# Peptides against a protein of PDB entry 3V4L, part 18

Target 1, 386 residues: chain A of PDB entry 3V4L
Amino acid sequence: GQPLAKDKVALLIGNMSYWEHPKLKAPLVDVYELTNLLRQLDFKVVSLLDLTEYEMCNAVDEFLLLLDKGVYGLLYYAGHGYENFGNSFMVPVDAPNPYRSENCLCVQNILKLMQEKETGLNVFLLDMCRKRNDYDDTIPILDALKVTANIVFGYATCQGAEAFEIQHSGLANGIFMKFLKDRLLEDKKITVLLDEVAEDMGKCHLTKGRQALEIRSSLSEKRALTDPVQGAPCSAEALVRNLQWAKAHELPESMCLKFQCGVHIQLGFAAEFSNVMIIYTSIVHKPPEIIMCDAYVTDFPLDLDIDPKHANKGTPEETGSYLVSKDLPKHCLYTRLSSLQKLKEHLIFTVCLSYQYSGLEDTVEEKQEVNVGKPLIAKLDMHRGL

## One batch from the design tools (peptide; aimed at target 1 A26 H80 C129 E165)

Design b1_p12_3 (made by RFdiffusion4)
Pose (drawn by RFdiffusion4):
Order: C-alpha cells, then sequence, then structure tokens
Structure b1_p12_3 (pose): chain A 386 residues (1-386), chain P 12 residues (1-12)
C-alpha cells in the first residue's frame, strides 16, 4: 500500500571553474537550491562544488558508504557532460582539453555500485550536455546491470543535445532547475513528477527545440522522493549510518580569542556547502590604551590554495559566497574557504592583529595560530589509506 | 580543440 524508505541519501556535485574548459556559473546556485529542497524531503544531503576526477571518485565512495538495503539514493550532477556509445560522462574540473572517458566519471559505473548495496530507489538527475566527444576513442565495455526495477533517470536534455543555463549578471540559473524546483516537493511518483516537469519545461521559450527533459525508468513501484523514512532507527546498522553522515557536517565552535594586548577577537564559522565554509572575524573588545586595530586572517594550508581576493572582505558576497549579509552576522570580516576536500592536514591559520597605541606612530603585529581541526567534509578523510 | 560543453544563454 505505502512504499517506505529505510533512509533518503543524496549526492549533489556542481562543477563550474574548469581548468581547460569554459567556466559555468549556475551550478553553484542550482546545487544550493536542490540541497534545501532535498532536506525538506528529509534527505541526508552531501553538497560539493568544483571537484577534480580524484575528488569526484571519493565523493561517490562516501555516498556509497551511506547507502544500504532499502535506502533511496539520489545523484545530481550539474556541470559538463558528454554521451558516447550509450554511456553518460560527468567531466571534472581538472579535465584536459581534449578529454576522454578515462579523464571522466561514467554514471553507469556509479549505478552498478548502488545496486550492489540493495538500494530501494536509484534516482539520477543529470543536468549536463549530452553530445559526442569525438576525441573519445575508448568504449568502456561495461558489465550488464541487474534488473532491479528502481532505476530512474532525469536527463536535463536528450542524447546529442545541450542543457542550458541562463547567465544573467546577478544570480545565474539552470534551466532544468528552474522547472524542477517548483515541482520537486510534490507527493507524486518520481517518474510521474519528472514527466510533469518535462511538460512545464516545454513551455520554456529560451530553450524550445534545443533542450528537452528525457526520462528513462525501470521503476515498477509507486516510489516517491516524499516517501517516509522507517521511523525509529533503533538498529545498530542504522546508527552507524547517522554517525557517518553527522561526521561530514561538523562546523567549528564560534570561539573568542584573547590577545596579549588585551584585545578580544570573536571567530565565527558558517556552512555554505559540505565543501564550503565561511569564517568571520569581529573585534569584540579592546582596551583604552589601543584605538587603532584591524584583525586579518592569514597562513592557510597551501592544499586549500586560498586566493587573497576571497579573504578578509567586508561582506560575504565579496568572497563569492551564495550566503548573503542577512544570513551572516553583521559587521565582521568575511573569508570564504571553498575546496575543503583538498585538506589532508588539520586546519591551521593565523588570526593576525595589526594595532596602534595612543600617542605613538609605530604599528604593532600580534599573530595568534588557530587550529579548527577538520571542518565539514574534511572530517571524512577522503585521502585516508595507502 | 573542440569538445562538448554545456550550453549558455547570455543575458545582461
Amino acid sequence: as target 1 above (386 residues)
Amino acid sequence: FDVPTRGVIHED
């Protein structure tokens, strides 16, 4: 009568800043939006931006670790894609020009690994182009899929076609997400809902005849993204899964820093994506003997490759964050730490204090080191092992 | 080299 979910887990990857290929803009916004919608449907969501081939493989491994028998598994990719010989490929940021299947992730490979885990539902939302990579000589000769009647595909475009994004100077949106976001929360069967999305997508003027949604499904059960999760977890296997999930969305505690000169610096942290964290520095207290002082953040782990133009900015928007000044506490210095999947080490940076005493010209520098451990996805140790 | 990429609709 009523189809049930043991758990609902989602992996969302949005690639924008390609090294050898045109950079995209809507993936960040679309990924942010799909996480919020999928969380309202009570999903364990992993949101990641600008992953290399190696990094993309690890995200799939962490996602597969969160899937067991009866778990609804969902994969959303927004970035560059190509389709050769019946296989869909997601292109990582580190991809060379020209690129081949070896440089890319085959969705079919990911699907087989999910079937090996006995998942109740396999939903794939591929918000990518589907043309031939004429340079790809290799044909993967993949093994046949087990007939499981739970596979669902939401291709943003058809085979040999392109998926489009509106790059309006402001926010920038994807076409698939413009029509998906208004319908995702419906209690319809996943296949029915995706078809209703395909109708509204045809009413699109910007994309008519260039992009159409393609649905491929084997699903023989009235399963939906709104189906409920098996109430009390109470199983030992169910507990290990909730810990593994909480292990990736841990944020450092908002700490207060005391300086030898009697100055207090409040250090705040904000989550944007599992891959993205925002630090802010507020000068909370200073003694009367000091009037002039500015707190600045430096000495980040080189693995993260933090550009100076994205750090120590008056507002969060100036760092490139999707989060706005109404979401983040007012008046601090905001700094954006994207690329946490690159952190093998522990997070150590210096909160540097440049200040001046009453009646003196000289400028005094007081540097204090801060170790915040492995924030968010860095805690998963994706680089672990030999 | 010419490779498949995502489509873009430019607006101002």

Design b1_p12_3_s1 (made by RFdiffusion4, then SolubleMPNN; from b1_p12_3, 7 letters changed)
Fold by OpenDDE base, seed 1:
Structure b1_p12_3_s1 (fold): chain B 386 residues (1-386), chain A 12 residues (1-12)
Amino acid sequence: as target 1 above (386 residues)
Amino acid sequence: YEVPVAGVIELE
């Protein structure tokens, strides 16, 4: 019979905004497009951008809590990285220059922990460099991995090589995701799918002699990302997993705010990623005596590190949101919250209405405080150790 | 030595 997954869970990490290293662009598009494809494949996807070491550790721990016997686990990483002695290290955005293994997440350590969960399939898609870091002399003494015969690595590049992004006018995929996305929905054994992606990359003149996909697999069974999820959740653990994932993706409900002047504001929320939310405001009712009115959001929690210069924009694109702008209402003011993982408390902020009456020169302000609880990934309390 | 970082292919 066709293999069944008990469930399918993916963690996608895209690191771009490095503090001490060159900034990347491709991980934004790559994580977004891969999220949408994996959702079509019935994966529970957590998608995270720009994580610190601590935040990456917590994201991996939360991902491991979603894994159980016969669950398909997929880890995707796009960012800086290195490979020492066959161990792959993912570089957090706060990594020092130079970085070492102590500042990074070892993929083989994550694999060990996934093997302890008795997973049905372990897929690693590593869109990072595999050059040796000569500043890291640490030889990780990894315990011998269990023989689970269910592991697949897709490396965007060969051992000792770089992974590349294509910079053209606008947003573009990394080279690996450019070819992976065209094949990902195919009902094929995951190693066969990745071999076809490797052939497609090998035909590209841009990558020829610079980047080639490497597949490392112990997968003894015909397992595919298209494998159906086994029906009704048979265990209490599966129910808990479904509830935990649902909580991490719950948006605040849209609100209608009513001001004393008779102006009504619609406050709405959209998810770009599990840690990135767009807030939008629109005037839905204005009394005729009010000639002008604008609704600004302000007084955000300091943990979110929101620059007011990037808040309350007339377009989503002016906030840095290029991907979800088509799905957003028009004629709003937009604010992008890009670090929801950092939120320790409830998201409390102020909606400030600035308005002018006909025949008065002075602007009037009314303010309402809004508490939307913990949105998206902030419900997982990734900070419980700080 | 520089730490290993992702490369960029600029398309002209």
Scores: peptide ipSAE 0.295, ipTM 0.871, DockQ to the pose 0.797
OpenDDE base, seeds 2, 3, 4, 5: peptide ipSAE 0.034, 0.035, 0.032, 0.041; ipTM 0.708, 0.698, 0.712, 0.724

Design b1_p12_3_s2 (made by RFdiffusion4, then SolubleMPNN; from b1_p12_3, 7 letters changed)
Fold by OpenDDE base, seed 3:
Structure b1_p12_3_s2 (fold): chain B 386 residues (1-386), chain A 12 residues (1-12)
Amino acid sequence: as target 1 above (386 residues)
Amino acid sequence: YEVPVAGVIKLE
């Protein structure tokens, strides 16, 4: 029969906004597009942008809690990285310059932990550089991996090489994701699918002699990303896993705020990623005596590090939200919360209505505090331990 | 320190 997955879980990390390193662009689009494709494949996807070392560790720990016997685990990483002595290191956004293994996440350590979960398939898609870091001579003494015969690595580049993004006018995929996305939905053994992606990448004139996909696998079975999930969750652990994933994807309910002046505001929420949410406000009712009114969001928790200059924009794109803008209502003010992983407490903020009456020179303000609880990834308390 | 940049291929 066709292999069955007990469940399918993916963690996607895209690091772009490095503190001490060159900023990237491709991970934004790559994580978003891969998230949508893996969701079509019935994966439970956690998608995270711009994680610190601590946040990456916690994201991996939460991902490992979703893994169990016969579960398919997929880790995708797009960002800076290096490879020393056959060990792959993912570089967090807060990594110092130069970074070392102590500042980075070792993929082989994650693989070891995934093997302890008795997973049905372990897929690593590493869209990062594989150059040696000459500032880190640490030879990791890794314990011998178990012979699980269920491991697949897709490296965006060959050993000792760089991964590339294409500079377009606007948003573009990285080279690896550009080819991976066209085949990811194919009902093929994952190693065959990746081999076809490697052939497609090898035909690209832009990457000839610069970047080539490397496939490393011990996959003894015909496992595909298209393999159906086993039916109704039969274990308490499977129910807990489903609930944990659902918590990480729960948006606040849209609400209608009523101000004393008779203005009604719709406050809405949209997920761009598991740690990125768009807040939007719209005037849904205005008394005729009010000639002008705007609904601003302000007084966000300090942990979110929200610059007010980037809040309350007339378009999603002005917030840096280019991907979900088509699914958002028009004629709103938009605010992008890009660091929901940093939220320790409930998301409490103020909606400030600024308005003017016909025949009055002065603007009037009314304020309402809004508590929306812990949105999306903030429900997982990725700060447990700070 | 040349950070291994995910190399931006400039389309010429």
Scores: peptide ipSAE 0.077, ipTM 0.703, DockQ to the pose 0.675
OpenDDE base, seeds 1, 2, 4, 5: peptide ipSAE 0.026, 0.042, 0.033, 0.056; ipTM 0.663, 0.696, 0.699, 0.726; seed 1 fails the geometry check

Design b1_p12_3_s3 (made by RFdiffusion4, then SolubleMPNN; from b1_p12_3, 6 letters changed)
Fold by OpenDDE base, seed 4:
Structure b1_p12_3_s3 (fold): chain B 386 residues (1-386), chain A 12 residues (1-12)
Amino acid sequence: as target 1 above (386 residues)
Amino acid sequence: YDVPVPGVIELE
């Protein structure tokens, strides 16, 4: 029979905004497109951008809580990385220069923890450099991996090589995701699918002699990303997993705010990623005596590091939100919250209405405080030290 | 001369 997954869970991490290292661009598009494809494959996807070491550890721990016996686990990482002695290290955005293994997440340690969960399939897609880090001569003493015969690694590049993104004047995929996305929905054994992606990359003139996909697998079964989730009665564990994932993806409800002047504001929310939300405001009713009015969002929690220069923009693109712009209402003011993983408390902020009456030169302000609870990933409380 | 970011291929 076709293999069945007990469930399917993916963690996607895209690190771009490095503090001490060159900034990347491709991870934004790659994580977004892969999220949409994996959702079509009935994966529960957590998608996270620009994580610190601490935030990456917590994201992995939360991902491991979603894993159980017969669950398919997929980890995708796009960012800086290195490989020492066959161990792959994902580099957090706050990693020092030079970074070491102590500043990075070891993929083989994550694999060990996934094997303890008795997962049905473990897929690692690593879109990172695999050069040796000569500043880290530490040989990690890794415990011996279990022989589970359910492991697949897709490395965007060969051992000792770099992974590349193409500098485009606009948004573009990394080289690996460019070819992976065209095949990811195919009902094929995951190793066969990745081999076809490797052939497609090998035909590209841009990648010839620069980047080649490496597949490492110990996969004894014909498992595919298309394998259906078991429709069996939800075990208590499956219910908990579904509730945890649902909590991490719950948007605030859209609100209609009414001001004393008779202006009505629509406040709306959109998810770009599990840790990235767009807030948008629009004037839905204006009394005729009010000639001009704007609704700004302000007074955000300090933990979110919101620069007011990037808030209340006339387009989503001016906030750095290029991917969800098509799905957003037009003629709003837009604010992008890119660090929801940092939110310890409820998201409380102020909606400030600035307006002018006909025949008065002075602007009037009215303010309303809004509490939207913990949006998206902020519900998992990743800051609770386990 | 933007230094090619490690992992960025400039298309000539």
Scores: peptide ipSAE 0.032, ipTM 0.656, DockQ to the pose 0.349
OpenDDE base, seeds 1, 2, 3, 5: peptide ipSAE 0.023, 0.026, 0.031, 0.021; ipTM 0.652, 0.634, 0.652, 0.636

Design b1_p12_3_s4 (made by RFdiffusion4, then SolubleMPNN; from b1_p12_3, 7 letters changed)
Fold by OpenDDE base, seed 2:
Structure b1_p12_3_s4 (fold): chain B 386 residues (1-386), chain A 12 residues (1-12)
Amino acid sequence: as target 1 above (386 residues)
Amino acid sequence: YSVPVPGVIELE
């Protein structure tokens, strides 16, 4: 019969905004496009940008809580990285220069923990450099992995080589995602799909002799990312998994705010990633005696590191949101919250209405506090250990 | 020695 997954869960991490290392661009587009493709494949996807070491550890722990016997687990990482002694290290955004294994997440440690969950399939897609880090001679003493015939690694590059992004006019994919996205929906064994992606990369004149896909696999069964999820969640564990994923993807409801002057504002919310949300405001009703009227959001929690200079923009693109701008309503003011993982409490902020009456020179302000609870990833309480 | 970083390919 066709193989069945008990469930399908993916964690996607894209690190770009490094503190002590060169900034990247491709992980933004790559994580977004891969999220949309894996959702079409009935994966429960958590998508996270710009994580610290602590935040990456917590994201992996929450991902491992969603894994169980016969579940398909997929980990994608795009960012800086290295390979020492056959161990792959993902570099957090707060990693020092030079970084070491103690500042990084070891993929083989994550694989060990996935094998303890008795997963049906383990897929690692690593869009990172695989050069040796000459500043770290630490040999990690890893426990012996179990012999499981269900592991697939897709490395964006060969051992000792670099992964590359393509700079074009505008947003572009990394080289690996450029070819992976065209085949990811194919009903093929995952190792056959990745081999076809490797052939496509090998035909490209840009990548020839610079970057080549490496596949490592123990996968003995014909498992595909297209494999159907086994029926309605009948177990208590499957219900808990569905509820936990749903919590991490629940947006605040759109609100209609009414001010004393008779102005009505629509406050809306959109998800770009599991830790990135856009707030937008629009004037939906204005009394005729009010000649000018603007609605600003302010007084955000300090934990979110929101620069007021990047808030309340006339376009989504001016906030750094290029991917979801087509799905947003027009003629709003837009604010991008890019660090929702840092939110310890409820998201409370102020909506400030600035307006002018016909025949008065002075501007009037009215303020209303808004509590939207814990949006998206902030519901997982990834900070419970601090 | 340099830290391993992703490279950039400019499209001509």
Scores: peptide ipSAE 0.045, ipTM 0.683, DockQ to the pose 0.708
OpenDDE base, seeds 1, 3, 4, 5: peptide ipSAE 0.022, 0.036, 0.030, 0.044; ipTM 0.617, 0.654, 0.665, 0.690

Design b1_p12_4 (made by RFdiffusion4)
Pose (drawn by RFdiffusion4):
Structure b1_p12_4 (pose): chain A 386 residues (1-386), chain P 12 residues (1-12)
Amino acid sequence: as target 1 above (386 residues)
Amino acid sequence: SSPSGRGVIEEH
């Protein structure tokens, strides 16, 4: 009568800043939006931006670790894609020009690994172009799929076609997400809902005849993204899964820093994506003997490759964050730490204090080191092992 | 060279 979910897990990857290929803009916004919608449907969500081939492979491994028998598994990709010989490929940021299947992730490979885990539902939302990569000589000769009647595909466009994004100078949105976001929360069967989305997508003027939603499904059960999760977890296997999930969304505690000069610096942290964290520095207290002082953040792990133009900015928007000043506490210096999947080490940076005493010209520098451990997805140790 | 990939609609 009523289909049930052991758990609902989602992996969302949004690639924008390609090295050898045109950079995209809507993936960040679409990924942020799909996480919020999927969390309202009680999903364990992993949100990641600008992953290399190696980094992409690890995200799939961490996602597969969160899937067991009866778990609804969902994959959303927004970035560059190509389709050769019946296989869909997601292109990582590190992809060369020209690129091949070896440089890319085959969705079919990911699907087989999910079937090996006995998942109740396999939903794929591929918000990417589906043309030929004429340079691809290799045909993967993949093994046949087990007939499991739970595979669902939400291709943003058809084979040989393109998926489009509206790059309006402001926010920038994807077409598939414009029509998906208004309908995703419905209690319809996943296939029915995706078809209703395909109708509204045809009413699109910007994309008519260039992009159409393609649905491929084997699903023989009235399963939906709104189906409930098996109430009390109470199983030992169910507990290990909730820990593995909580292990990736840990944020450092908002600490207060005391300086030898009697100055207090409040250090705050904000989550944007599992890959993205925002630090802010507020000068909470200073003694009367000091009037002039500015707190600045430096000496980040080189693995993260933090650009200076994204750090120590008056507002969060100036760092490139999707989070706005109404979401983040007012008046601090905001700094954006994207690319946490690059952190093998522990997070250590210096909160540097440049200050001046009453009646003196000289400028005094007080540097204090801060170790915040492995925030968010860095805690998963994706680089672990030999 | 490989295809450019995803389509873009630029607006002002």

Design b1_p12_4_s1 (made by RFdiffusion4, then SolubleMPNN; from b1_p12_4, 6 letters changed)
Fold by OpenDDE base, seed 1:
Structure b1_p12_4_s1 (fold): chain B 386 residues (1-386), chain A 12 residues (1-12)
Amino acid sequence: as target 1 above (386 residues)
Amino acid sequence: SSHAGMGVIKLE
């Protein structure tokens, strides 16, 4: 019969906004497009941008809690990275210059922990460089991996080489994701699918002789990302996975705020990623005696590092949100919360209505505090270790 | 020192 997954879970990490290293752009598009494709494949997807070392550790720990016997686990990483002695290191955004293994996440350590969960399939898609880091002399003593015959690595590049992004006049994929996305929905053994992606990438004149996909596999079974989830009665573990995933993707409900002046504001929320939310405000009713009014959001929790200069924009694109702008209502003010993983408390903020009456020169302000609880990834309490 | 970071291909 066709192999069945007990469940399918993916963690996607895209690091771009490095503090001490060159900034990237491709991980934004790559994580977003891969999220949408894996959702069509019935994966439970957590998508995270711009994680610190601590936040990456917690994201991996939460991902490992979703894994169990016969579950398909997929880890995608796009960002800076290196490979020493066949060990792959993912570089967090807060990594020092130079970085070392002590500042980075070892993929082979994650693989060891995934093998302890008795997973049905382990897929690693590593869109990072594989050059040696000459500043890190650490030889990780990794315990011998179990022979599980269910591991697939897709490396965006060969050992000792760089992976590349293409920067043109707009948003573009990295080279690996550009070819992967065209094949990802095909009902093929995952190693056959990746081999076809390698052939397609090998035809790319831009990366010919600079980047080549490497496949490392022990996969003995004909498993595909298209393999259906087993429709057996929800085990207690399957219920826990569904609840944990649902918590990480719960948006606040849209609100209608009513001000004393008779103005009504619609407040809405959209997810760009599991840790990135757009807040939007619109005037839905205005009394005729009010000639002008605007609805601003302000007084965010300090943990979110919201710059007021980037809040309350007339377009999603002016906030840095280029991907979800088509699905957002028009004629709003938009604010992008890009660090929801940092939120320790409830998301409490102020909606400030500034308005003018006909025949009065002075602006009037009314304020309402809004508590939306913990949105998206903030429900997982990724900070519980501090 | 070549940091082992993601390469950028700038298309003109």
Scores: peptide ipSAE 0.222, ipTM 0.804, DockQ to the pose 0.706
OpenDDE base, seeds 2, 3, 4, 5: peptide ipSAE 0.210, 0.217, 0.199, 0.203; ipTM 0.801, 0.804, 0.801, 0.796

Design b1_p12_4_s2 (made by RFdiffusion4, then SolubleMPNN; from b1_p12_4, 8 letters changed)
Fold by OpenDDE base, seed 2:
Order: structure tokens, then C-alpha cells, then sequence
Structure b1_p12_4_s2 (fold): chain B 386 residues (1-386), chain A 12 residues (1-12)
């Protein structure tokens, strides 16, 4: 019979905005496109951009809580990284220069913890460098991995080699995702699918002699990403997993704010990633006596590091939101919250209406405080593990 | 000059 997954869970991390290292661009598009493809494959996807060491640890811990016996686990990482002594290290955005193993997440440690969950399939897709870090002589004493015959690694590059990002004018995929996305929906054994991706990458003139996909697998069964999820969640643990994932993806409801002047504002929310949300405001009703009015959002929690210069833009693109702009209402003011994982409390902010009456030179201002609770990833309380 | 930086290389 066709193999069944008990459930399918993916964690996707894209690190770009490094503090002490070269900035990347491709992980934005790569994480977004992979999220949409894995959702079509019935994966529960958590998608996160620009994580610190602490935030990456918590994201992995929350991912491991979603894993159980017979669950398919997929970890994707795009960012800086290195490989020492056969151990792969993912580099957080706050990593020092030079970084060491103590500042990074070891993929083989995550694999050990996934094996303790008795997962049905473990897939690692690592779009990072595999060059040795000569500043880190630490040999991690890893406990012996169990022989589970269900592990697949897709490395974007060979051992000891670099991974490349090609800058194009505008939004472009990284090299690995460019080829992976064209095949990811195919009903094939995951190792066969990745081998076809490797052949497609090998035809590309830009990557010839610079980057090649490496596949490591112990997978003894014909498992595919297309394998159906076992029917309705019958266990209490499966219900808890479904509820926990649903909480991490719940947007605030759209609100209609009414001001004393008779102006009505629609306040809306859109998810770009599990930790990235767009807020938009629109004037839905204006009395004829009001000649001009604008609705701004302000007074965000300090933990979100919102620069007012990047808030309340006339287009989503001016906020740095290029991916979801087609799905957003037009003629709004847009604000991008890119660090929802930092939110400890409820998201409370102010909607400020500035307006002018016909025949009055002075602008009038009205304010309303809005509490939308914990949006998206902020519901997982990633900080409670301390 | 390729910045021989540790990590992912951006090609222009």
C-alpha cells in the first residue's frame, strides 16, 4: 500500500539580515515559495525569518513538540552556515564574527531529538555553505545516532564547498530553490526527487564547477512528500498538535474603528510569514465636511523595533513586502511587523486619525488604542522555556 | 575581490 504519514510538519528558517556578516536576499523568496508548496502537500508549516540564536533554539523546540511517532518532519534552512567534522551548523543573525559552534545550531543535534520522537521521515534541506570554519576547533561530542533508516539530507552544496546566491535585479530564488520548486510536488520517493533536482542544477551554466547538490540518505522505504496524511486526528496528542499549529497561524480579525468625527477606518492584517505580519488601514467612510483624512498606526511595543520611518507607507513594497502585495487591498497605509517572535505581551498599538474640516486651517487628531492579542508565532510563547 | 568571508557567497 502507499505509505501514510501520521502528520506532516515543516520548520523553514531564512536568515538574511546578519549583524556581523554579509546580508543575503534569496532566503526571503525561498522560504515564501517553499511554504506555499509544502502547504499544497498538506504540511503544517512554520516559516520564520531573521532569527537570533535564542529564537532559533526556541523555534526548533516548538517544532520538536509538533513531532511524534510516524510524523514526517522537514527542516529547511537558508542562510550562512558551515560544516566541521561532518556536523552542519546553522548561523543565527546575531552570531559574532567569527562565529563558533557555541553561537550556532547543530543540525545533527536536532536530528538526534527527532529520532527520539520516533518520526516516520526526517528531511533536512540545507541551503548554506559547508566550508570548514577554521576559527572553530570544537569537536562536538555527539551521542551515536539511532539507525532509523528514515533520514534524508539535501545539501545545496558539496562538503567543503560554498553555497551561492545570485543577485538579480528584483526578487529571485536562490540556486537550490530555483530547481527544487519545479519538482517538489512530484509523487516520487524523496531521494529520487532530489536526484532529479541535482541533475537540473548540474545543467545550469552558473553553477557548473561551483555548486552541486549532495544527497545523503538512509531512507529504506518509498517515502514521498506527497504521501497522504492519515485521516482525522484520533489521538489527544494529534488534536493538541493541530491546535498548537492553528494558534501559530491565526491572524487578528479585521476591525472597523469608528471615530467621533464620523470617519470609519478598516484595520486589516495579513501574514507574510509566521513571524511577519502586515497591518493596513483604509478609510471606509468619510463625512463630506472632512476634506482630508489619514489613519496612521503608532505606539508599537518596543520589543518589535519598529522604525516609524518605515511605517504607514502608501504601498506594501515601500515596507519591504513584495510577496503578498497582490493579495492586499489597494489604497491603504501599510506597516510591516517583521519580528513577531520578540513579542512577549499582547500587540497593543494606537490608530491615529488626522483630519481637516472644510473651512478650518488646523488639523484635528483623534486616537484609539487597539489590542489584537498575540498574533501568529507570538501565540506559541517561545519565551516560556526559561 | 571575492570577500573570502565565511558563509554563503552573493554573486553579482
Amino acid sequence: as target 1 above (386 residues)
Amino acid sequence: MSHEGMGKIVLE
Scores: peptide ipSAE 0.290, ipTM 0.793, DockQ to the pose 0.269
OpenDDE base, seeds 1, 3, 4, 5: peptide ipSAE 0.284, 0.281, 0.274, 0.289; ipTM 0.789, 0.791, 0.789, 0.791

Design b1_p12_4_s3 (made by RFdiffusion4, then SolubleMPNN; from b1_p12_4, 6 letters changed)
Fold by OpenDDE base, seed 1:
Structure b1_p12_4_s3 (fold): chain B 386 residues (1-386), chain A 12 residues (1-12)
Amino acid sequence: as target 1 above (386 residues)
Amino acid sequence: SSHAGMGIIELE
């Protein structure tokens, strides 16, 4: 019979906005497109952008809680990275310059922990550099990996080589994701699928002799990303996994705010990523005696680091949201919350209505406080260690 | 010092 997955879980991390390193662009598009493809494959996907070391550790710990016997686990990482002595290190956005192993997440440590969960398949897709870091002399003493015969690594590049993104006049994929996305839905053994991606990438004139896909596998079974999830969640663990995933993807309900002047505001929410939400406001009713009115959002929790200069934009694109703009209502003011993982408390903010009456020169303001609880990834309490 | 980072290919 076709192999069955007990469940399918993916963690996707895209680091771009480095503090002490060159900023990237491709991880934004790559994480978004891969999220949509893995959802079509019935994966439970957590998608995270721009994580610190602490936030990456917590995201991995929460991912490992979703893993169990016969579950398919997929980790994708796009960002800066290095490889020392066959150990792959993912670089957090807050990593110092130069970074060391103590500032980074070791992929082989994550693999060890995944093997302890008795997973049905472990897939690592590493869209990062694999050059040696000469500033890190640490030899990780890794315990011997178990012989589980269920491991697949897709490295975007060869050992000791760079991975590349292509920066053009717009949003573009990294080179690995550009070819991976075209084949990811194919009903093939994952190693065969990645080999076809390697052949397609090998035809790319831009990367010929600079980047080549490396596949490392111990996969003894014919496992595919298309393998169906085993039917009804029969275990308590499967129910917990479904509930945890649902919590991490719960948006606040859209609400209608009514002001004393008789203006009605629609407040809506959209997910761009598990840690990135767009708030949008629209005027749905205005009394005729009010000639002008605008609805601004303000007074956000300090933990979110929201610059007011980037809030309340006339387009999603002006907030830095280019991917979900087609699914958003038009004629709103838009605010992008890009760091929901930092939210310790409930998301409480103010909706400020600024308006003018016909025949009055002065602008009037009314304010309403809104509490939307913990949106998206903020429900997982990734901060429980601080 | 070549930081072991993602390479950027600028297309003209």
Scores: peptide ipSAE 0.229, ipTM 0.810, DockQ to the pose 0.701
OpenDDE base, seeds 2, 3, 4, 5: peptide ipSAE 0.226, 0.219, 0.207, 0.208; ipTM 0.809, 0.807, 0.805, 0.799

